# Designs tried in a protein design run: peptides against a protein of PDB entry 8YVU. Part 134

Target 1, 39 residues: chain A of PDB entry 8YVU
Amino acid sequence: PQLCYILDAILFLYGIVLTLLYCRLKIQVRKAAITSYEK
Target 2, 160 residues: chain B of PDB entry 8YVU
Amino acid sequence: TWLTVLKKEQEFLGVTQILTAMICLCFGTVVCSVLDISHIEGDIFSSFKAGYPFWGAIFFSISGMLSIISERRNATYLVRGSLGANTASSIAGGTGITILIINLKKSLAYIHIHSCQKFFETKCFMASFSTEIVVMMLFLTILGLGSAVSLTICGAGEEL

## One batch from the design tools (peptide; made by RFdiffusion4, then SolubleMPNN)

Design b2_p20_8_s2 (from b2_p20_8, 11 letters changed)
Fold by OpenDDE base, seed 2:
Structure b2_p20_8_s2 (fold): chain B 39 residues (1-39), chain C 160 residues (1-160), chain D 39 residues (1-39), chain A 20 residues (1-20)
Amino acid sequence: as target 1 above (39 residues)
Amino acid sequence: as target 2 above (160 residues)
Amino acid sequence: as target 1 above (39 residues)
Amino acid sequence: SSILKELDELLLLSLLFLLL
């Protein structure tokens, strides 16, 4: 059970990091789309 | 452009393979340090008794390092060496998966036979712990195999 | 303990879905960058 | 910027690894 909780913590941290990176990438895509629309 | 993408993919796959190997080695060393495997019933930690976390980690680390070196130096002899190492790592990963599946089956059978309704019993706790560690190692091994196979395909494509 | 394993499975599935979404978004960013370079 | 791009690629690969 303790190992399961450690795995949960690692997976949770991984999920948070992925969510942050996804948000950053989504912002970059939006900026690129705006710049392409102004040209 | 395609060569640059493939080069970046190879480096990433190599780093992932090294990281997977290091994680497997860390788990192996922690389990060996905390548990006296010699006194545990042989079926629960059969993968550890076989030394899989150690030799598997070494093979994956060598394969990953060779892949990174081959990508950085762009030498034909290094590409062949990397391909050979990745192939060896793929074989090692497949063997590791087989050993881990056998260990998992034995651990599950042990839990079933002893009717581990009380998790706080030392034997049931050890069997559950072993099962959890084996499952984690199985996932890591599958991931390592996927990276090694991908690197092998990329290396074979460069030789053609 | 059983709840912990269920949580691990859910977090693992979430990680897979996020990875697929991230890959899709990265491909979109690359396509947008190529289109912007050709202009 | 190059390090961040490399980290993003590493993360994507790690995610791909978890998917496999």
Scores: peptide ipSAE 0.545, ipTM 0.824, DockQ to the pose 0.203; fails the geometry check
Fold by OpenDDE base, seed 4:
Structure b2_p20_8_s2 (fold): chain B 39 residues (1-39), chain C 160 residues (1-160), chain D 39 residues (1-39), chain A 20 residues (1-20)
Amino acid sequence: as target 1 above (39 residues)
Amino acid sequence: as target 2 above (160 residues)
Amino acid sequence: as target 1 above (39 residues)
Amino acid sequence: SSILKELDELLLLSLLFLLL
């Protein structure tokens, strides 16, 4: 049971990091799309 | 800009792979320090008996390091080396997953046979602990494999 | 303890989904970059 | 570029954490 909570913590952190990366990538895609429309 | 993003992603994946490897190694070491797996009857710790936490950690660490180095130096020979290492790590990860699944099945079967209702029974505790560790190792191996495959795809895309 | 394992499964699934979405987004970014270089 | 630098810093921190 304690190991499960440790795993939860690791997975939670991983999820947060991935979410942040995804958000950053999404913003980049949006910026790239805007730049392509202005050409 | 995109190449730089891809580069950072490769480095991140490499670091993730190294981290996964280190965690696997730590778990392997902890389990080996707490439990004398060699004296445990049955295949509850078959993944540990096979030395997976050790060699798996080595493969993932090497793959991650090579990926980081390849990305930093941007040399064709390093890209090929990283691709090879990532491919090897992917194969190792797949093998590790297979071993862990087999171990998990055996552990679950053991728990079922012993009708482990009492957590305080040493055998049931050990089987439960083994199952938990194997599950954790399985997750880590899947993460490592995912990173290795991602790096392999990135490397292959650069060679094409 | 059972709730912990359920949480692990959810977080793991979330991680996989995010990874796939991230990969798709990355591919889209690459395609956008290629299209911008061909204009 | 700033985000890339932050990612590099995070990567470095992760490496440092692994070395500890």
Scores: peptide ipSAE 0.544, ipTM 0.815, DockQ to the pose 0.149; fails the geometry check
Fold by OpenDDE base, seed 1:
Structure b2_p20_8_s2 (fold): chain B 39 residues (1-39), chain C 160 residues (1-160), chain D 39 residues (1-39), chain A 20 residues (1-20)
Amino acid sequence: as target 1 above (39 residues)
Amino acid sequence: as target 2 above (160 residues)
Amino acid sequence: as target 1 above (39 residues)
Amino acid sequence: SSILKELDELLLLSLLFLLL
């Protein structure tokens, strides 16, 4: 039971970090697409 | 352009904030519907008694909506309004986290004091359920705060 | 405790979906970078 | 459009994760 709550916290943190990384990566893809369009 | 990317990011963050707020409202409504909080002795549901799921969700929803509107309408007054709403939502989120942490501590203390070995005891079940709901709400509030802070930073960058 | 396990399952599923999306986005960034290099 | 859809899906997933 305590392990379950710890796992929830870890998974939640992982979800936040992945969301931030995904957002950053998406911004990079968009920037790359814009740069490709301007060429 | 850079502005278009930022606008799409803000809209995404605003939608995230609105959804987080809606989830908080849903949890608040479910808890109020399933449990008669007024008849529960103790501070296990102190966050609910304070009305945090409701006012917090409203603030987050308004902030998210204002952010989306500010992005769609290229008006300086809307940008300022969105920044103000996001700042207010960030403060509300921080306060909500504090309340939820206090509630969580009280719930955990209750479980520890009563040595809840038998989950089927009504009081222990309610305390456990409250703890689970409070943890979920805490997670939602942290994400809502993160989105509100991000929107605030973006809005502040647009005003500079 | 049972709700905790349900939450873990949902968070785990979310983590998997985010990881897959992140991988897809990373592949897109790589493809965009290659296309930009060939120009 | 695909990136926007993926971002929306990711946001939805993030929101769902938060909900959960």
Scores: peptide ipSAE 0.575, ipTM 0.840, DockQ to the pose 0.430; fails the geometry check
Fold by OpenDDE base, seed 3:
Structure b2_p20_8_s2 (fold): chain B 39 residues (1-39), chain C 160 residues (1-160), chain D 39 residues (1-39), chain A 20 residues (1-20)
Amino acid sequence: as target 1 above (39 residues)
Amino acid sequence: as target 2 above (160 residues)
Amino acid sequence: as target 1 above (39 residues)
Amino acid sequence: SSILKELDELLLLSLLFLLL
């Protein structure tokens, strides 16, 4: 049970980090698409 | 450029395989050191009794090492060797997944039969702990298999 | 404890999906960068 | 920075493999 809670914490942290990275990457893709459209 | 990207991916996959193998070995050794699996009644630790964490980790380590060496030396014979090792590691990973799934089923069945509502009972605790470890090992095995398969595909693509 | 395992499974699935999405997005960024370089 | 990026890529690949 304690291991489960530790795993939950790690997975949760990982999920947050991935979500942040995904959001950053999505913003980069959007910026790249906008710059490609202006050229 | 594509070849450079593929090379970086191969190195990364190789490192991933080695890391996965090392983690599996660490878990296997820790479990063997902490738990006298031989004295535990039942098939809860069937995957450990089969020695999967050890031989699986060895196969993944060899596959990863060969992949890294193949990439570094850029020799055709090493590429073939890496492909063979990755294929063998993929087979080993598939077998390991099967064993782990069987172990998980047995562990879950044990929990169900004993109505382990009280996790404070030593038997239920051990079954739960076994299930947790087996799940972790299953995830690691899937990761190793995926890396081995990816390396196999990349290696096959280079031969063509 | 059962809830912990369910949460682990959900978080794991979420992490997997996010990783796939991140990889897809990364490929899109790379494709966009290549197309921008050829122009 | 490169190691962290490699680790992130490794983690991403590991998660991708876990997805598969």
Scores: peptide ipSAE 0.568, ipTM 0.831, DockQ to the pose 0.155; fails the geometry check

Design b2_p20_8_s3 (from b2_p20_8, 9 letters changed)
Fold by OpenDDE base, seed 5:
Structure b2_p20_8_s3 (fold): chain B 39 residues (1-39), chain C 160 residues (1-160), chain D 39 residues (1-39), chain A 20 residues (1-20)
Amino acid sequence: as target 1 above (39 residues)
Amino acid sequence: as target 2 above (160 residues)
Amino acid sequence: as target 1 above (39 residues)
Amino acid sequence: DSILKELDELLLLALEFLLS
């Protein structure tokens, strides 16, 4: 049971971090696409 | 193209928010159906007694729906409405998190005070079950808040 | 305990999906960067 | 019903993105 809760916490943190990284990466893709379109 | 991608992201966030709200509502209804919260002594189900699963789910659902509709119709008034709804949902989410944390603390304190080593004892089982549900709802609320905040930021950016 | 395991499964699936999306997005960013560098 | 349809569309979009 304790391991399950620890796993939940780790997975939750991982989900948050991945979401943030995904957002940052998406912003980078957008910037790259804009730069490519302007050239 | 970028606007289309942003719109798709906003719609996805809106759907995520709606889904989170629906899950919270489902948990609330299940708990209310299985357990008579009104007859439970203590503050183990304080979040349920406050009706958070219901009103929180409503706020998140409305926010998500408005966000999706706003992005699809591209109307200025809908964008403002969505922004307002997302802001309200963000506030509701923050309040919900606070309530859930308080409930979690009370539940944990109850478990520690009564030294619930026997899981099959009715009171200990209920406290543990409440704690588990509260934790799940807390995670869902945090996810919903994140989506609402993201939608709010996107909407604010579009209005500027 | 059962709810914890269900949550773990959902979070795990979510993490896998996000990881795949992140990887694909990262590949797209790299391709865009390479294309921008070649121009 | 509209929410379910939108959810289905989003799911399809997510699947298309995953399969692309």
Scores: peptide ipSAE 0.480, ipTM 0.806, DockQ to the pose 0.069; fails the geometry check
Fold by OpenDDE base, seed 4:
Structure b2_p20_8_s3 (fold): chain B 39 residues (1-39), chain C 160 residues (1-160), chain D 39 residues (1-39), chain A 20 residues (1-20)
Amino acid sequence: as target 1 above (39 residues)
Amino acid sequence: as target 2 above (160 residues)
Amino acid sequence: as target 1 above (39 residues)
Amino acid sequence: DSILKELDELLLLALEFLLS
């Protein structure tokens, strides 16, 4: 049971990191799309 | 900009792979230090007996490192090397998943046979612990495989 | 303990979904880059 | 060493993202 909670913590952190990276990537894609549209 | 994004993604995947490998190695080391797997009855720790945490960690680490190096140097030979390493790591990951699934089945069967309802029994505790560790290792292996496959696809895309 | 395992499953699924979304986003970025390069 | 540096950079990026 304790190991399960540790795993939860790790997975939670991983999920947060991935979410942040995804958001960053999404923002970059949007910026690239805007730049491409302006060209 | 796009190339930079791709580089960051590949590097991130490589780092993730290395991290996964390190975590797997750490878990393997911890389990081996706490438990004498060789003397444990049954195949509850079959994945550990097979040495998967060790060689799997090595494969993933090498794959991740090569991927990062390949992306940084942007050399054709490194790209091919990284692709090969990632492919090998993907195969290793798949094999590891198979081993872990088998181990998980055996562990679950053991728990079922012994009707492990009481946490305080040593055998049941060990079986439960094994199951938890195997599940964690399985998740990590899946993550590693995902990263390796992603890197392989990226490398293959660069060669085409 | 059961709740912990359920949480693990949810977090794992979330991780997989995020990975897939990230891959899709990456593909979109590649397509956008190709389109921008052809212009 | 380069991997460690990249990991550090990644961690820094993560921290910057978290702090932003």
Scores: peptide ipSAE 0.494, ipTM 0.818, DockQ to the pose 0.087; fails the geometry check
Fold by OpenDDE base, seed 1:
Structure b2_p20_8_s3 (fold): chain B 39 residues (1-39), chain C 160 residues (1-160), chain D 39 residues (1-39), chain A 20 residues (1-20)
Amino acid sequence: as target 1 above (39 residues)
Amino acid sequence: as target 2 above (160 residues)
Amino acid sequence: as target 1 above (39 residues)
Amino acid sequence: DSILKELDELLLLALEFLLS
């Protein structure tokens, strides 16, 4: 039972980190796409 | 095209936000239907008494819907509206998180004060159930806030 | 405690989906970079 | 109905992603 709550916390943190990384990567893709369009 | 891919991703974020909002509404409705919160002594369900699951979910749903509509119709006024709605939803989400954290602290304090070793007692069971629901709602609210913030950043980027 | 396990399942699924999306986005960035290099 | 359609589209996107 306590392990379940700890796992929830870890998975939640992992989800937040992945979301941030995904956002950063998406911004990079957008910048790359804009640069490609300008060529 | 790359624009189409980006649009699909934004729509996905909007759908995720709406889904999160709907889940929050469902939980709020279930709790209100199963438990008579008004007759429960204490502040275990303070977030529910404040109506956060309802108004917060509505804000998130509207924000998500506006985001999707803005992306589909590609109108300047809709983009601005979506940006405003996402910003408002982000603020609402932050407020909701604060309320939920306060509720969680009160629930945990209640459990510790009463030394709830036997969860079969009605009060301890209610406190434990409330804590679990509040934690779930907190996670959902954080997810919704994340999506709203992401959409806000995307919208702000489109305005620049 | 049962709700905790349900939450774990949801968070786990969310994590998997985000990981897959991140991988796709990373592949797109790589493809965009290759295309930009060929120009 | 619109929400359901969007949810279906999201599900399809998820499935497409999983199958790709």
Scores: peptide ipSAE 0.491, ipTM 0.816, DockQ to the pose 0.078; fails the geometry check
Fold by OpenDDE base, seed 2:
Structure b2_p20_8_s3 (fold): chain B 39 residues (1-39), chain C 160 residues (1-160), chain D 39 residues (1-39), chain A 20 residues (1-20)
Amino acid sequence: as target 1 above (39 residues)
Amino acid sequence: as target 2 above (160 residues)
Amino acid sequence: as target 1 above (39 residues)
Amino acid sequence: DSILKELDELLLLALEFLLS
């Protein structure tokens, strides 16, 4: 049970990090699209 | 289009494969250092007895390294070598998954037979620990197999 | 303990899905950057 | 050594992404 909770913590942290990276990448795509549209 | 995507991510997949292999090796070495597998009743650590964390990690590491080198140098001989290594790693990953599933079934059966309601019993603790480690290794092996298969498909596409 | 294993499975699946979405988004960023450079 | 350098470049790219 203790190892299961440790795994949950690692997977949860991984999920949060990936979500943040995804959000940042999405913002970059939006900025690139806006710049391309203004040209 | 799908092959182009895989080609662009080949280096990333190779690095992921190496990391997965290293994590598997680390878990294997930690378990072997902390637990005396020879004195554990049953086949709850059958994957460790078979040496899967060791040989599996070696195959995945070699496959990942060859994939990265092949992508970086773009030499025909390296591409063929990477394809061969990735194919071997895919086979090794499939075999590893099979061994881990068998180990998981045996561990679960052991828990059910001994009616492990109390975690503090040594045998039940070991069985539970084995189950958790096997599940972790199974997930890592699936990730490694996915990367190896992706690299194999990418390499096959480059040869065509 | 059983709930912990279920949570592990859900978090693992979530991690895989996020990884795939991140890869797709990264490809979109690259395509947008190439299109912006050609203009 | 080349693998380590490539890993360092990947790490730098990840850091640049995190800092952007």
Scores: peptide ipSAE 0.438, ipTM 0.793, DockQ to the pose 0.072; fails the geometry check

Design b2_p20_8_s4 (from b2_p20_8, 12 letters changed)
Fold by OpenDDE base, seed 2:
Structure b2_p20_8_s4 (fold): chain B 39 residues (1-39), chain C 160 residues (1-160), chain D 39 residues (1-39), chain A 20 residues (1-20)
Amino acid sequence: as target 1 above (39 residues)
Amino acid sequence: as target 2 above (160 residues)
Amino acid sequence: as target 1 above (39 residues)
Amino acid sequence: SEVLEELDRLLLLALEFLLS
């Protein structure tokens, strides 16, 4: 059971990191789309 | 095309494969150092007895390294070598998944037969620990197999 | 203890889905960058 | 060695990917 909780913590951390990276990438896509629309 | 997307992510897939292999090797070494597998009753750690964390990690590491080298140097001989290594790693991953599923079934059967309601019993604790480690190894093996298969498809597409 | 294993499965599935979404978003960023460069 | 240099480059690329 303790190992299960450790795995949950690792997977949760991985999910948070991926979410942050996804948000950063989404912001980059929005900036690129705005720049393309203004040209 | 789908092949073009995989080609662009080939280096990332190779790194993921190496990382998965290293994690599997680390788990294998930790389990072997902490537990005396030879004295454990039953086939709860049959995957470890078969040496899967060791040879599986080696195959995935070699496959990942060859894939990365092939992508960086773009040499024809390296592409063929990477394709062969990724194919071998895919086969090894499939075999590993089969072994791990068998281990999970045996571990679960052991828990049910002994009616492990109390976690503090040594046998039940070992069975639960084995189940957790095997589940982790299964997830890592599935990730490694996915990366190896993706790299194999990319390599095959480059040869065609 | 059983709830821990269920949580592991959900977190693992979430990680896979996020990875796929991240890959799709990365492709969109690359396409947007190429389109912006050609204009 | 050439292999170690390539491994270091891969590690740097992984870090750059994580920090991007």
Scores: peptide ipSAE 0.433, ipTM 0.783, DockQ to the pose 0.061
Fold by OpenDDE base, seed 5:
Structure b2_p20_8_s4 (fold): chain B 39 residues (1-39), chain C 160 residues (1-160), chain D 39 residues (1-39), chain A 20 residues (1-20)
Amino acid sequence: as target 1 above (39 residues)
Amino acid sequence: as target 2 above (160 residues)
Amino acid sequence: as target 1 above (39 residues)
Amino acid sequence: SEVLEELDRLLLLALEFLLS
């Protein structure tokens, strides 16, 4: 049971980090798309 | 195209937000159906007594739906509405996190003070159950807040 | 404890989905960057 | 049923994104 709670915490942290990275990557994709349209 | 991919991502975030809201609503409904929170002494279920699972779920659901509709129709008035709804949902999420943290602290304190080694005791079981539900709702609320903030940033970027 | 396992399953699935989406998005960004460099 | 429908929609969106 203790391991389950630890796993929950790790997975939660991983989810937050992935969400942030996904947002950053999405912003990069948007910038790349805008640059491609301006050319 | 990249624009199509971005729109799909925003819609996906909106759907994720709605799903999170629905899960929170389901938890609230289950707790209310199993337990009469109004008759429970203490602040173990303070978040439920405040009705957070209900109004929070409504705010997140509306925000997610508006975001999806805004992205699909690509109308300026819908974008503004979605931005407003996402902002409201972000505020609601932040408030919900605060309430849940307070509830979690009270529940944990109760468990520690009463030395709840016997989980079969009614009060200890209720406190433990409340703690588990609050933790789950906290995680869901943080995920919902993340999606709402992401949608808000995307909407703000489109308004500029 | 049962709720913990359910949460673990949901978070795990969410993490896998996000990882796959992130990987695909990253590949798309790389392809876009290569195409932009060739122009 | 509504939750299941939303989950289904989310799954479809995820699949569409993966297949795009």
Scores: peptide ipSAE 0.492, ipTM 0.814, DockQ to the pose 0.065; fails the geometry check
Fold by OpenDDE base, seed 4:
Formats: structure tokens, sequence, C-alpha cells
Structure b2_p20_8_s4 (fold): chain B 39 residues (1-39), chain C 160 residues (1-160), chain D 39 residues (1-39), chain A 20 residues (1-20)
């Protein structure tokens, strides 16, 4: 059971990191789209 | 900019692969240090007996390192090498997943056969622990395989 | 303990979904970059 | 060594990302 909680913590952290990376990528895509539109 | 993003993503995938490999090695070493797998009855730790945490971690580490190096140097020979390493790592990951699934099935069967209702029983505890470790390793292996496949696809795309 | 495993499964699924979404977003960025390069 | 440096850079980037 303790190992399960540790795994949960790791997976949770991984999920947070991926979410943040996804958000950053999404922002980059939006910026690229805006730049493409201005062109 | 997109090439830079791709390179950063490849590097990130490589690092993730290395990290996954290291975690797998850590788990493998911990399990081997705590449990004498060779003397455990049954195939609860078949994945460990097969040495998957070790060779799998090595393959993933090498693949990740080669991927990172290939991305940095951007040399054709390194790209091919990275592609080969990632392909090998993908195969290793697939094999590892298969081994882990088999181990998981055996562990679950063991738990079912022994009707493990009491957590404090040594056999049930070991079986449960094995199941938990195998599940964790399975998740890590899937993550590693995902990264290796992603790197392989990226490398193949660069060669085309 | 069962709840922990369920949480692990949910977090794992979330991780996979995020990875797929990230890949799709990356592909979109690539397509956008190619389109921008062709212009 | 280069891989370790990249790992460190990625770790720093991750930390910066987490702190931002």
Amino acid sequence: as target 1 above (39 residues)
Amino acid sequence: as target 2 above (160 residues)
Amino acid sequence: as target 1 above (39 residues)
Amino acid sequence: SEVLEELDRLLLLALEFLLS
C-alpha cells in the first residue's frame, strides 16, 4: 500500500509536468498561429 | 523555431527514457537487495529472474543517451545510430512488457490460489509486493517504450 | 489499497492521454511550421 | 558527460518551469 501511494505521487508529478509542458506547447502553437496570421 | 522545439522534445524524451531506465534499475536493485528471488518459490518474480530491470534499463539508457547525442550533433551517422538504438530499445521494451504481463498474471494467480486475505502473512505480502512492483515496472516500461517509439519515429522522420 | 490502485490507473490513463494530446499538438505545430515555411 | 549536462539543463529547465 505504501508503494502504491509512492507511485501515485510519482504519477501525479508526472501528470503535472506533462500538463505544464502541454500548456507551454499550446501557447507556442497559439503564438505560431498568430505569427502566421500576421504574415 | 519548430526544429528547436522538436530538438527540445527529443531531448526531453531521451531524458525521460534515461530517467525511466534509472528508476527501473533502482527498483530492480532494491528488490534484489531485499528479496532473494532465486529462492522464492513460484514465478512471482519471473521478470526479475529474467533480469529485465537490468538489461531493459541498460537498453533504455543507451537509447536515450544516443538520442540525445544524435540530437546535439545532428550527424547522419548519429541519427542512424540513434534510430537503431531506439528501435532496439523499443523491441526491448515490448519484450519487457510481455515479461511483466506474464509475471503479473503469475503473481495474481498466486494471490488467488493462496486466498491472500491476511496482509501480514509473508507469502501474501510478498505476492502483493511483487504485484505492486511489477505494476510499477510495467508502467515505467510503457513510458520508456513510448519515449523510445517516439524517438524512433522522430529519427525515422529525419532520415526521410 | 484498492483506491490507490484505481488512482494509479486513472493517473496512468491521464498520462497516456496527455502524451497523445501532446503528440497531436506537436504534429499540428509541425504542420503549421511547414505551412509557414511554404509561404 | 554531455548527456549529464543535458540532463542537468533539462532539470534546471523543469525547475524553472515549476517555479514559474
Scores: peptide ipSAE 0.462, ipTM 0.807, DockQ to the pose 0.082; fails the geometry check
Fold by OpenDDE base, seed 1:
Structure b2_p20_8_s4 (fold): chain B 39 residues (1-39), chain C 160 residues (1-160), chain D 39 residues (1-39), chain A 20 residues (1-20)
Amino acid sequence: as target 1 above (39 residues)
Amino acid sequence: as target 2 above (160 residues)
Amino acid sequence: as target 1 above (39 residues)
Amino acid sequence: SEVLEELDRLLLLALEFLLS
């Protein structure tokens, strides 16, 4: 059970990091699309 | 600038793969140091007996390192080597997942057969501990496989 | 303990899905960047 | 050493991302 909680914490942290990266990438895609539209 | 960003992402994936490999190796070494697996009867630690935490971790670490080196040096031979290493790591990861799933099934079956309601019994505790470690290793292996596959796809895209 | 395992499974699945989405989004960014460079 | 340096860089990038 203790290991399970540790794993949960690691997975949770990983999920948060991936979510943030995804958000950043989404913003980049939007910026790229806007730049492409203006050209 | 966009190429630099993409390169950083590939490096990040490589580092993630190496980290996953190192964690797997650490878990393997800890389990081997704490538990005398050779004297434990049954197939509860079949994945450890097969040495997967060691060779799998080595493959993932090599794949990750090669990926990072390939990204840094930008040499054709390194790109091909990284692609090959990532492919091999992906295959190794798949095999490892299969072994871990089999081990997990055996561990769960053991727990069910012995009706381990009292976790204070040594055998039940060991089975439970093994199950937990195997689950952790399974997750790490899947993460490593995901990174390896991602790097393989990226490398294949660069070769095309 | 059961809740911990369920949480692990959910977080794991979430991580896989996010990784796939991130990869797809990255490919889109790459395609957009290439298109912008060719213009 | 190189792996550790890269890990440190990744950690710094992650921290920078989290703090941004």
Scores: peptide ipSAE 0.468, ipTM 0.809, DockQ to the pose 0.081; fails the geometry check

